# Peptides against a protein of PDB entry 6IDX, part 87

Target 1, 380 residues: chain A of PDB entry 6IDX
Amino acid sequence: KELAKLSADVTFATEFINMDGIIVLTRLVESGTKLLSHYSEMLAFTLTAFLELMDHGIVSWDMVSITFIKQIAGYVSQPMVDVSILQRSLAILESMVLNSQSLYQKIAEEITVGQLISHLQVSNQEIQTYAIALINALFLKAPEDKRQDMANAFAQKHLRSIILNHVIRGNRPIKTEMAHQLYVLQVLTFNLLEERMMTKMDPNDQAQRDIIFELRRIAFDAESDPSNAPGSGTEKRKAMYTKDYKMLGFTNHINPAMDFTQTPPGMLALDNMLYLAKVHQDTYIRIVLENSSREDKHECPFGRSAIELTKMLCEILQVGELPNEGRNDYHPMFFTHDRAFEELFGICIQLLNKTWKEMRATAEDFNKVMQVVREQITRA

## One batch from the design tools (peptide; made by RFdiffusion4, then SolubleMPNN)

Design b2_p13_8_s4 (from b2_p13_8, 8 letters changed)
Fold by OpenDDE base, seed 5:
Structure b2_p13_8_s4 (fold): chain B 380 residues (1-380), chain A 13 residues (1-13)
Amino acid sequence: as target 1 above (380 residues)
Amino acid sequence: PTYEFKYRFSKAL
């Protein structure tokens, strides 16, 4: 206990480390010797002292043995461990993952996100915080190939539901530390959109062109029996599609694929449009047809608006940026839905369309409408 | 800014 307290002092830490004191602490953990009276209390203080000593940055995290890692991971994976040991063990694992890619690899073999979920189902907010912190650390340090798998595990309705029900909707106020970890988790989740945000459409890719055609079909042909596709010659069909793409509000109404070649938002804008068209079809059709039936200059260009809104949402959510240590602003909505970004887009595109009407905007007012919409989104 | 997690265990005690 006294050692744990003194280990917070840099002068003591330096002297203690110079005396190989940290090696003694690591060996005590490695021994796993449960035979001592008050073992749990002693171990909790040992782990505290170890953390406080390592916090000074005097000793590399790479000094820890595989046996030490296995013992610490064992305290996290075993049921009915003392809360004080569990908390410190989660914190040690987090620090190991963050400070060493070599330790990340070893820890990722010993623990799973599934094991950490059990530590979210407790009433202790400190345990919950360190469990999310460790999940975040593992997510941040995961190689690209495994990051998507972790995201899929997070996208498992279970983890989000647990965070929502046990953390966000808990009967206790969220502390700053927990709010920060929820922010970090949100940022890391949205960073998965970066690939799509930076993916340019290939105008020659038929599958991508078929998505744009499907957007047209859903908007204009949804009531037409596929049998009544007028056998109008190829030229009339091209002219019809050009008109339809103009009514959809694409900037390049001749070749809408060109509107998705700019990154950001690239293909992510097309993904959002397709999601809206398929999942919220009535909303999509309403927005498109309400603007397509206007013979006045007050038509809201859906295609252009969807692209620029997607870009704006990426900027607001800081997609592709690393989490900032000073931030704790998280959006509970992102824990409520599997496709939270696309749902946010669907809400915001309706807000944009409403704001456009209220402003009696023209195509020249586009940037002013977008600025007003940005202010509305950032205040919500 | 790289998220430099400075462990601050002393605030959780």
Scores: peptide ipSAE 0.009, ipTM 0.496, DockQ to the pose 0.066; fails the geometry check
Fold by OpenDDE base, seed 4:
Structure b2_p13_8_s4 (fold): chain B 380 residues (1-380), chain A 13 residues (1-13)
Amino acid sequence: as target 1 above (380 residues)
Amino acid sequence: PTYEFKYRFSKAL
């Protein structure tokens, strides 16, 4: 206990480390010997002293043995561990993952996200916080392949459900530390959109062109009188598509694929448009047709608006930025749905369309409408 | 900036 207090002092820590004191603490953990009276209390203070000593940055985290890692991981993966040991073990694993890629690899072999989710199903918010913190650390340090797997897996759906039900909808106020970890998890989840946000459309990719064609089909072929049989010559068909792409509000109505070559938001805007068209088809068709039927130059260009809105949402959500330690603002909505970004886009595009009408905007007012919409989204 | 979540046990002791 006294060692744990003194270990917070850098002068004491330096001298204690110079005396190989940290090696003695690691060996106490490695031994696993439950033979001592008050072993759990002694172990909790040992782990506290170890963490405080390591926080000075005097000793590399890579000094720890595989036996030490296995013991600490064992305290997290085994049922019926003392709460005090569990909290410190989660914190040590978090610090190991954050400070060493070699330790991350070893820890990722010893523990599963499923084991960490079990620590969220408790009433202790401190344990929940450290469990999410370790999940966040593992997510942050995971290679891109494993990070995407962590986000798409049934485990992530389960994680979101458990967080929603046991943390967000819990009968207890969320503390600042938990709010921060929820913010971090949100940021790390949205950073998975960065690849698509920075992916340029290839105008020569037929599969990507087929998506744009599907957007046109969903908007116009559902209401088109069968009298416009597809048998009119290739030039009339190209001219028809150019009209349709103009009605969809693409900037390049001759080749809409060119509108998705700007990064950000690149292909992410097309993903959002396709999601809206498939999942919220009635909303999509209504937005497109309401603007396509206007003769008064007050048409909201859907395609352009969708692209710039996607970019704006990426800017507001800070997609591609690392979590900031001073932030604790999280959105509960993002834990309620697997496609929360696309759902947010679907809400915001309706808001944009409403704001455009209320302002009686023209194409010249586009930037003013976008500024008003930004203010509306950031105040919500 | 490396995200370094530092848990300070010194405030809980």
Scores: peptide ipSAE 0.010, ipTM 0.504, DockQ to the pose 0.064; fails the geometry check
Fold by OpenDDE base, seed 2:
Structure b2_p13_8_s4 (fold): chain B 380 residues (1-380), chain A 13 residues (1-13)
Amino acid sequence: as target 1 above (380 residues)
Amino acid sequence: PTYEFKYRFSKAL
């Protein structure tokens, strides 16, 4: 107990480490010997002292044995462990994952996100915080392929549901530390959008062009019986599509695919537009048609607006940036839906369209509308 | 800077 307190002092820590004191603490954990009176209390103080000593950065985390890792992982995976031992074990695993890629690999073999989810179903917010912190560490240090698998897995849907029900909708106010871990989880989740945000559309790819055709079809052909498209020659058909792409508010009316060659937001803007058109079809059609039927120069260009809004959302969410220690701003909505970014886009595009009308904006006011919308989104 | 959220146990002691 005194050792755990003194280990927070850098002078004491330096002397104790120079006396091989940290090796003695690791051996106590490795031995697993439950025969001592007050073993659980002694172990909790041992783990506290170990963590405080390692926090000084004097000793490399790579000094820990595989036996030590297995013991600590064992305290997290066993259902009948003392809460004080569990808390310290989660924090030690987090620190090991963050400080060493070699330790990450070993820990990722011993524990699963599914096992950590069980520690979210408790009333202790500190245990919940350390469990999310370890999930975040594992997610941050995972190779790209494994990170994508973790994000797409049923485990991630289940994780979001459990966080929503047991943390966000819990009967206790969320502490700053928990709010920070929820922020980190959101940042790491949105960083999966970076690939699509940086993917340029190929204007010559027919499959990608067919998505733009589908946007046109949903907006303009959903009410038109497909029977009455007269067999007018290829040139009249191209001229018709150019009009439709103008009505959709694309910058390049001849080849809308060119609007998606800018990165950011690249193909992510097209993904958002297609999601809106398929999942929120009535909202999509309404936004397109109410602006396409205007002759007063107050038309909101949907295509351009969707692209610039997607870019703005990526900037607001800091897509591709690492999480910052000083931030704790999370949005509960991101735990309610699998496609939370696309749903956010669908809300924000309606806000943009409303703001455009309220401002009586023209195409010259576009940047001014976007600035007002940015302020509205960041204050919400 | 590598994002290192150092959780300090010194507040609980």
Scores: peptide ipSAE 0.010, ipTM 0.508, DockQ to the pose 0.064
Fold by OpenDDE base, seed 3:
Structure b2_p13_8_s4 (fold): chain B 380 residues (1-380), chain A 13 residues (1-13)
Amino acid sequence: as target 1 above (380 residues)
Amino acid sequence: PTYEFKYRFSKAL
């Protein structure tokens, strides 16, 4: 206990480390020997002293043995461990993952996110916080392929559900530390959008062009009797499509693919439009047709608006930025749905269309509408 | 630029 308290002092820590004191602490954990009276209390103080000593950055985390890692992982994966040992073990694993890619690989073999989810189903908010912190560390240090797999896994859907039900909707106030870990998890989840945000559309890629054509089809052919498929020549079809792309509110009416060559938001804007068109089809069709039928120059250009809104949402959510240690602003809404960004886009595009109408905006007012919408989103 | 989270158990003891 005294050692654990003194280990927070840098002068004491330096001298104790110089005496190989940290090696003695690691060997105590590695031994796993439950033969002593008060073993759990002694182990909890040993783990505290170890953490406080390592926090000074004097000793590399790579000094720890595989036996040490397995013991600590064992305290997290076993169902009947003392809460004080569990808490410190989660913190040690987090620090190992954050400070060493080699330790990350070893820990990722010993522990699954599914095992960590069990620690979220408890009433202790500190255990919940350290469990999310370790999940965040594993997510942050995962290679890109594994990050995407983690995001797509049932474990992430289950994780969001458990966080929502046991943390956010819990009968306890959210502490600052928990709010920070929820913010971190949110940021790491949105950073998966960065690739699509920075992907330029290739105007010559037929598969990408077919998505734009599908947006047109959903908007204009969903009500058309299949008998009116204009069997007329290729030129009439091109002229018809140019009109349709104008009604969709693309900036480039001849080749809408050119509107998605700007990064950000690149292909992410097209993904959002396609999601809206497929998942919220009635809302999509309504927005497009309400604006396509206007002859008063007060039409809201859907295509342009969707691109600029996607960019704005990426800026507001800081997509591609690392988590900031000083922030604790998380949005509970992002834990309610698997496609929370696309759902947010679907809400915000309706808000944009409403605001456009209320302002009686024209194409010249576009930037002013976007500014008002930004203010509305950031205050919500 | 590197997210580093540090625990402070000395305040909880």
Scores: peptide ipSAE 0.016, ipTM 0.507, DockQ to the pose 0.061

## One batch from the design tools (peptide; made by RFdiffusion4, then SolubleMPNN)

Design b2_p14_1_s1 (from b2_p14_1, 5 letters changed)
Fold by OpenDDE base, seed 3:
Structure b2_p14_1_s1 (fold): chain B 380 residues (1-380), chain A 14 residues (1-14)
Amino acid sequence: as target 1 above (380 residues)
Amino acid sequence: SPPLPSSFSSFSFS
């Protein structure tokens, strides 16, 4: 107990470390000697002293043995009644993951996401915060392929559902520390969009061009009887498609693929448009047809608007940026849907279309409409 | 319970 208190002092910590004191603490954890009177209390103080000593940065986290890691992971992965040991064990594992890639690999083998999710299903918000912090650390340090797999996994859907039901919709106010961890999880999840945001469309890739063609098909051919004979000459078809791409509000009516060569938002804008067209088809068709039938120059260019809105959402959500300390602003909607970014896009594109109509905007007002929409989104 | 370190959940990318 006294050691744990004194370990917060850098002068004491330096002297104690120089006397190999930290090695004695690690060996005590490694031994697992449950025969001592007040073992749980003594272990909790040992883990506190260890953390306080390591926080001075004098000793590398790589000094810890695999036996030490397995003991700490055991306190998290096994049903343990001692909350104090569990909290410190989660904090130690977080620090290990953050400070050492070699320790990340070892910890990622010893602990499952399912075990961490079990610590979210408790009424103790502090345990929940430590569990999310460790999840965030593991997610941050995971290889990109593994992060993408984690995001697509059923485990993430379950994690979001558990966070929503047991944390966000809990009867207790969200503390600042928990709000920060929810913000971090949001940022780390939206950073998975960075690859698509920075992917340029290849105008020569037929598969990518077929997606743009599918957007046209959904907007204009879904109501048209399949009786449009295959025999209209290739030139008439190209001219018809150029008209359709103009009605869709692409900047390049001849080759809409060129509009997706700008990064950001690159292919991510096309992904959002395709999601809207497939999942919210009635909303998509309505937005396109309402603007395609206008002859008064008050048409909202859907394609251009979707691209610039996707870029704006990436800027607002800080896609590709690391989480900032002291930020605690999170969107509860992120935890309500598996494709929360695309759903946010679908809400915001409707807001944009409404704002465009209300302002009686023309193509010259485009930037003014986008500024008004930005202010509306950032205040929501 | 003994206190936890104040560095908890601080992304020290140092």
Scores: peptide ipSAE 0.010, ipTM 0.505, DockQ to the pose 0.027
Fold by OpenDDE base, seed 2:
Structure b2_p14_1_s1 (fold): chain B 380 residues (1-380), chain A 14 residues (1-14)
Amino acid sequence: as target 1 above (380 residues)
Amino acid sequence: SPPLPSSFSSFSFS
C-alpha cells in the first residue's frame, strides 16, 4: 500500500528500480499464488506500484516475462476477478501494447475481442474506459491488413452496437477520459479511409470509368422513357455524354475521371457519390436534376461539390492523422451506422445544396459557400 | 480499494 503511493514519486521510483524492486513485483505476479490472506488487495497494490514505476520510463516494457503477460491476460479473461485487479490489468496490457511491438504480438495471441467486449457490458465506466483504451491500443499497433480485417469483421459491428448501447446511451454522464477513448476509436476508424482518399483514379481504367457512367445513368436514364432511340452515331453519343457530365457538375466535362486524379480526396469522393446514388437514389436524382435544369447561373455543380466536400470532411475528421491527446470530441452517429462516413456525406451534400440556394451563389461564390458549410458542419 | 494508477496512459506517441 505505501509502496503503491511512493511509486508515483520519481526519486523513490529511481531508487526502488536501482534496488531491483520492479523485478520483485513482477515475480509476485508470476507466482500466481492465491494462498495468502488478503491476496486480492496485495495484488491490486502490486499492480498499481508496477504501473506507477513503469510510467517513469526508466525501465523498458520488454523486461517482462511471458509468464507475467499470461497472468495479466488471465486477470482480463477470467469472469470472477476483482474489479480493482481487472482495471489495473487492462491498463498494464494497454501500456504493453503501446510501448512494445513484441508485447503486442504476445498479447494479441492471449486476448480475444470477445473478452474485451464483455468488459464493455458493465455499469462501471472505468472498466469500460480501460477496455476501449486497450482496444484502441491493439487497433493502433495492428498491421494495416489486420486493421482492415478488424474493420470488416462482425466483431466491429457488434463492438459499435455495444459501445452505443452500454456506453453512449448509458444513464450516466460520459467522463472526459471515456470521451477521449471514443474520439481515439473514431479517428482510428476514419484512418481506414486513407487508402481510398489517397488513391488516384486511373482515367484509362474502364471499370472506374463505368462507375462514372453509372452515376450518369442513375441521374438521367432512370427517369427517362426508353424512347431515346439507340441509333444515334458514336460521335453524337460522346457529345451527349459531355453534356450530361456538365449537368452533373464535373469540372472536366469531356473526361470526368480527371476530377478524381487529385489526392486527397481521390477515389473516396467517387465512392461517396456512388453510395449516394445507389442507397439514397431519390435524394441523388433530386439534387442533380434541380441543378441541371437551371439556366440562371445559380446551379450548384454536384460533381465539384461532392469532391470538395469529401476533401473537407477528411480534413474535419483528420483522416490519416494520429489522434491528439487533448481531444475528446466524438460523434455518436459514427456508432449508429456501418457506412457512417458515406451517410455523413449524404447529409452534408444536402446541406451544401441548401446553403448554395440560400446564398444565391454562382460559380464565383464556390469557395465562400464551402467556408459557410465548413462552419455549419463544425458547429453541429 | 487501492487507488487507480494516476496515468491513464495518454497515448504517448513517443
Scores: peptide ipSAE 0.007, ipTM 0.458, DockQ to the pose 0.026; fails the geometry check
Fold by OpenDDE base, seed 5:
Structure b2_p14_1_s1 (fold): chain B 380 residues (1-380), chain A 14 residues (1-14)
Amino acid sequence: as target 1 above (380 residues)
Amino acid sequence: SPPLPSSFSSFSFS
């Protein structure tokens, strides 16, 4: 207890570390010996002292043994652990993950996201905060392939649902620390869009061109059986497609693929358009047809608007930026849907289309409409 | 229970 208090002092920490004191603390944890009177209290103080000593940055986190990691991970993965031990164990694992890629690999083998999710189902907001903090650390330090897998996993849907129901919709105020962890989780989740945001469309990729063709088909041929899409048509059909791509509001009516070569938002804009067209087909068709039938120069160019809106949403959400310390501005809506970005896009494109109509905008007003929409989104 | 470390180690993303 006294050691845990004194370990916060850098002078004491330096002397204690020089006396191999931290090694003694690690060995106490490694022993796992529950035979001591007041074991839980002693262990909680040991873990506190260990954290405070390591926070001085005098000793590398890489000094810890695999046995130590397994013991700490055991306190997180086992049911009915003392809350005080669990809190400190989560904090130790978080610090290990953040400070060492080698420790991340070892911890990622010992702990599952499912075990951490179980700590979100408790009434203790501090436990919930430390559990999200560790999830965030693991997500941040994960290799890109594993980050995408974590995002696509049923575990992430479950995580979002649990956070929504047990944290956000809890009958208690969200503390600043929890709000920060929710912000971090939001940022890390949207950073998964960075790859697509920075992916240029290849105008020679037929599969990507077929997506643009599918957008045209859904908008204009929605009642036509796709089987009756007559083959690579005559010059007359190429001219029809150029007209259709103009009505879709692409900047390049001849080769709409060129509109997706700008990064950001690259292919992410095409993903959003395709999602809208498939999941919200009636909304998509309505937006396209309402503007395609206009001859008054007040048509909202859907394709251009979708691209610039996707870019603007990436800027607002700071896609590709690391989480900032001291920020706690999280959006609860991002925990309500699996495809929250695409759903946000679907809401915002309707807002853009409405704002365009209300402003009686022309193509010259495009940037002005986008600024008004930006202000509306950032105030919501 | 012993107090939590006063350092919530701010996520030094540095």
Scores: peptide ipSAE 0.009, ipTM 0.479, DockQ to the pose 0.026
Fold by OpenDDE base, seed 4:
Structure b2_p14_1_s1 (fold): chain B 380 residues (1-380), chain A 14 residues (1-14)
Amino acid sequence: as target 1 above (380 residues)
Amino acid sequence: SPPLPSSFSSFSFS
């Protein structure tokens, strides 16, 4: 207990470390010796002292043994562990993951997300915070392939649901530390969109062009039986498609694929448009047809709007940026759906279309509408 | 390897 208190002092920590004191603490954990009276209390203080000593940055985290890591991971993976031990064990694992890629690899082998999710289902917000912090650390330090796998995993849907139900919708005020961890989780998850945001469309890729054609089909051919074979009228059909792409509000009516060559938002804008068209088909058709029937210069260019909105959302959500330690602003909504970004896009594109109408905007007002929409989104 | 957290979910403009 006294050691744990004194270990917060850098002068004491330096002297204690110089006396190999930290090695003694690690050996106490490694031994797992439950034979001592008040073992749990002593272990909790040992882990506290260890954390405080390591936080001075005097000793590398790589000094810890695999036995130590397994013991700490054991305290996180075992049911009914003392809360004080669990808390410190989560914090130690977080610090290990953050400070050493070698330790990350070892920890990622010893711990499951299911175990960490179980620590979110408790009433203790501190345990919840440390569990999310460890999840965030693991996510931050994961290789890109593993981050994507992590992101696509069924466990993440469950994690979001658990966070929503047990943290966000909990009967307790969210503390600053938890809000920060939710923010970090938010940033890290949206950073998975960076690849698509930075992916340029290839205007010569037929498969990518077929997606744009599918957007046209969904908007204008929804009543036409797909059985009408692509008949021989190639030029009239190209001219028809150019008109349709104009009605869709693409900037390049001849080759809409060119509108997706700019990064950001690249292909991410097309992904959002396709998601809207497939998942919210009635909304998509309504937006497109409402604007396609206008000849009064007050048409909202859907294609251009979707691209610029996607870019704006990426900017608002700081896609590709590292989490800021001073921020704690998270959006609870980003825990309610599996495809949040696309759903957010679907809401915001309706807001944009509404705002465009309310402003009686023309194409010249486009940037002004986008500014108003930005303010509306950032204040919501 | 345990999966870690994915994509965020829906804004309600209430």
Scores: peptide ipSAE 0.006, ipTM 0.444, DockQ to the pose 0.104; fails the geometry check

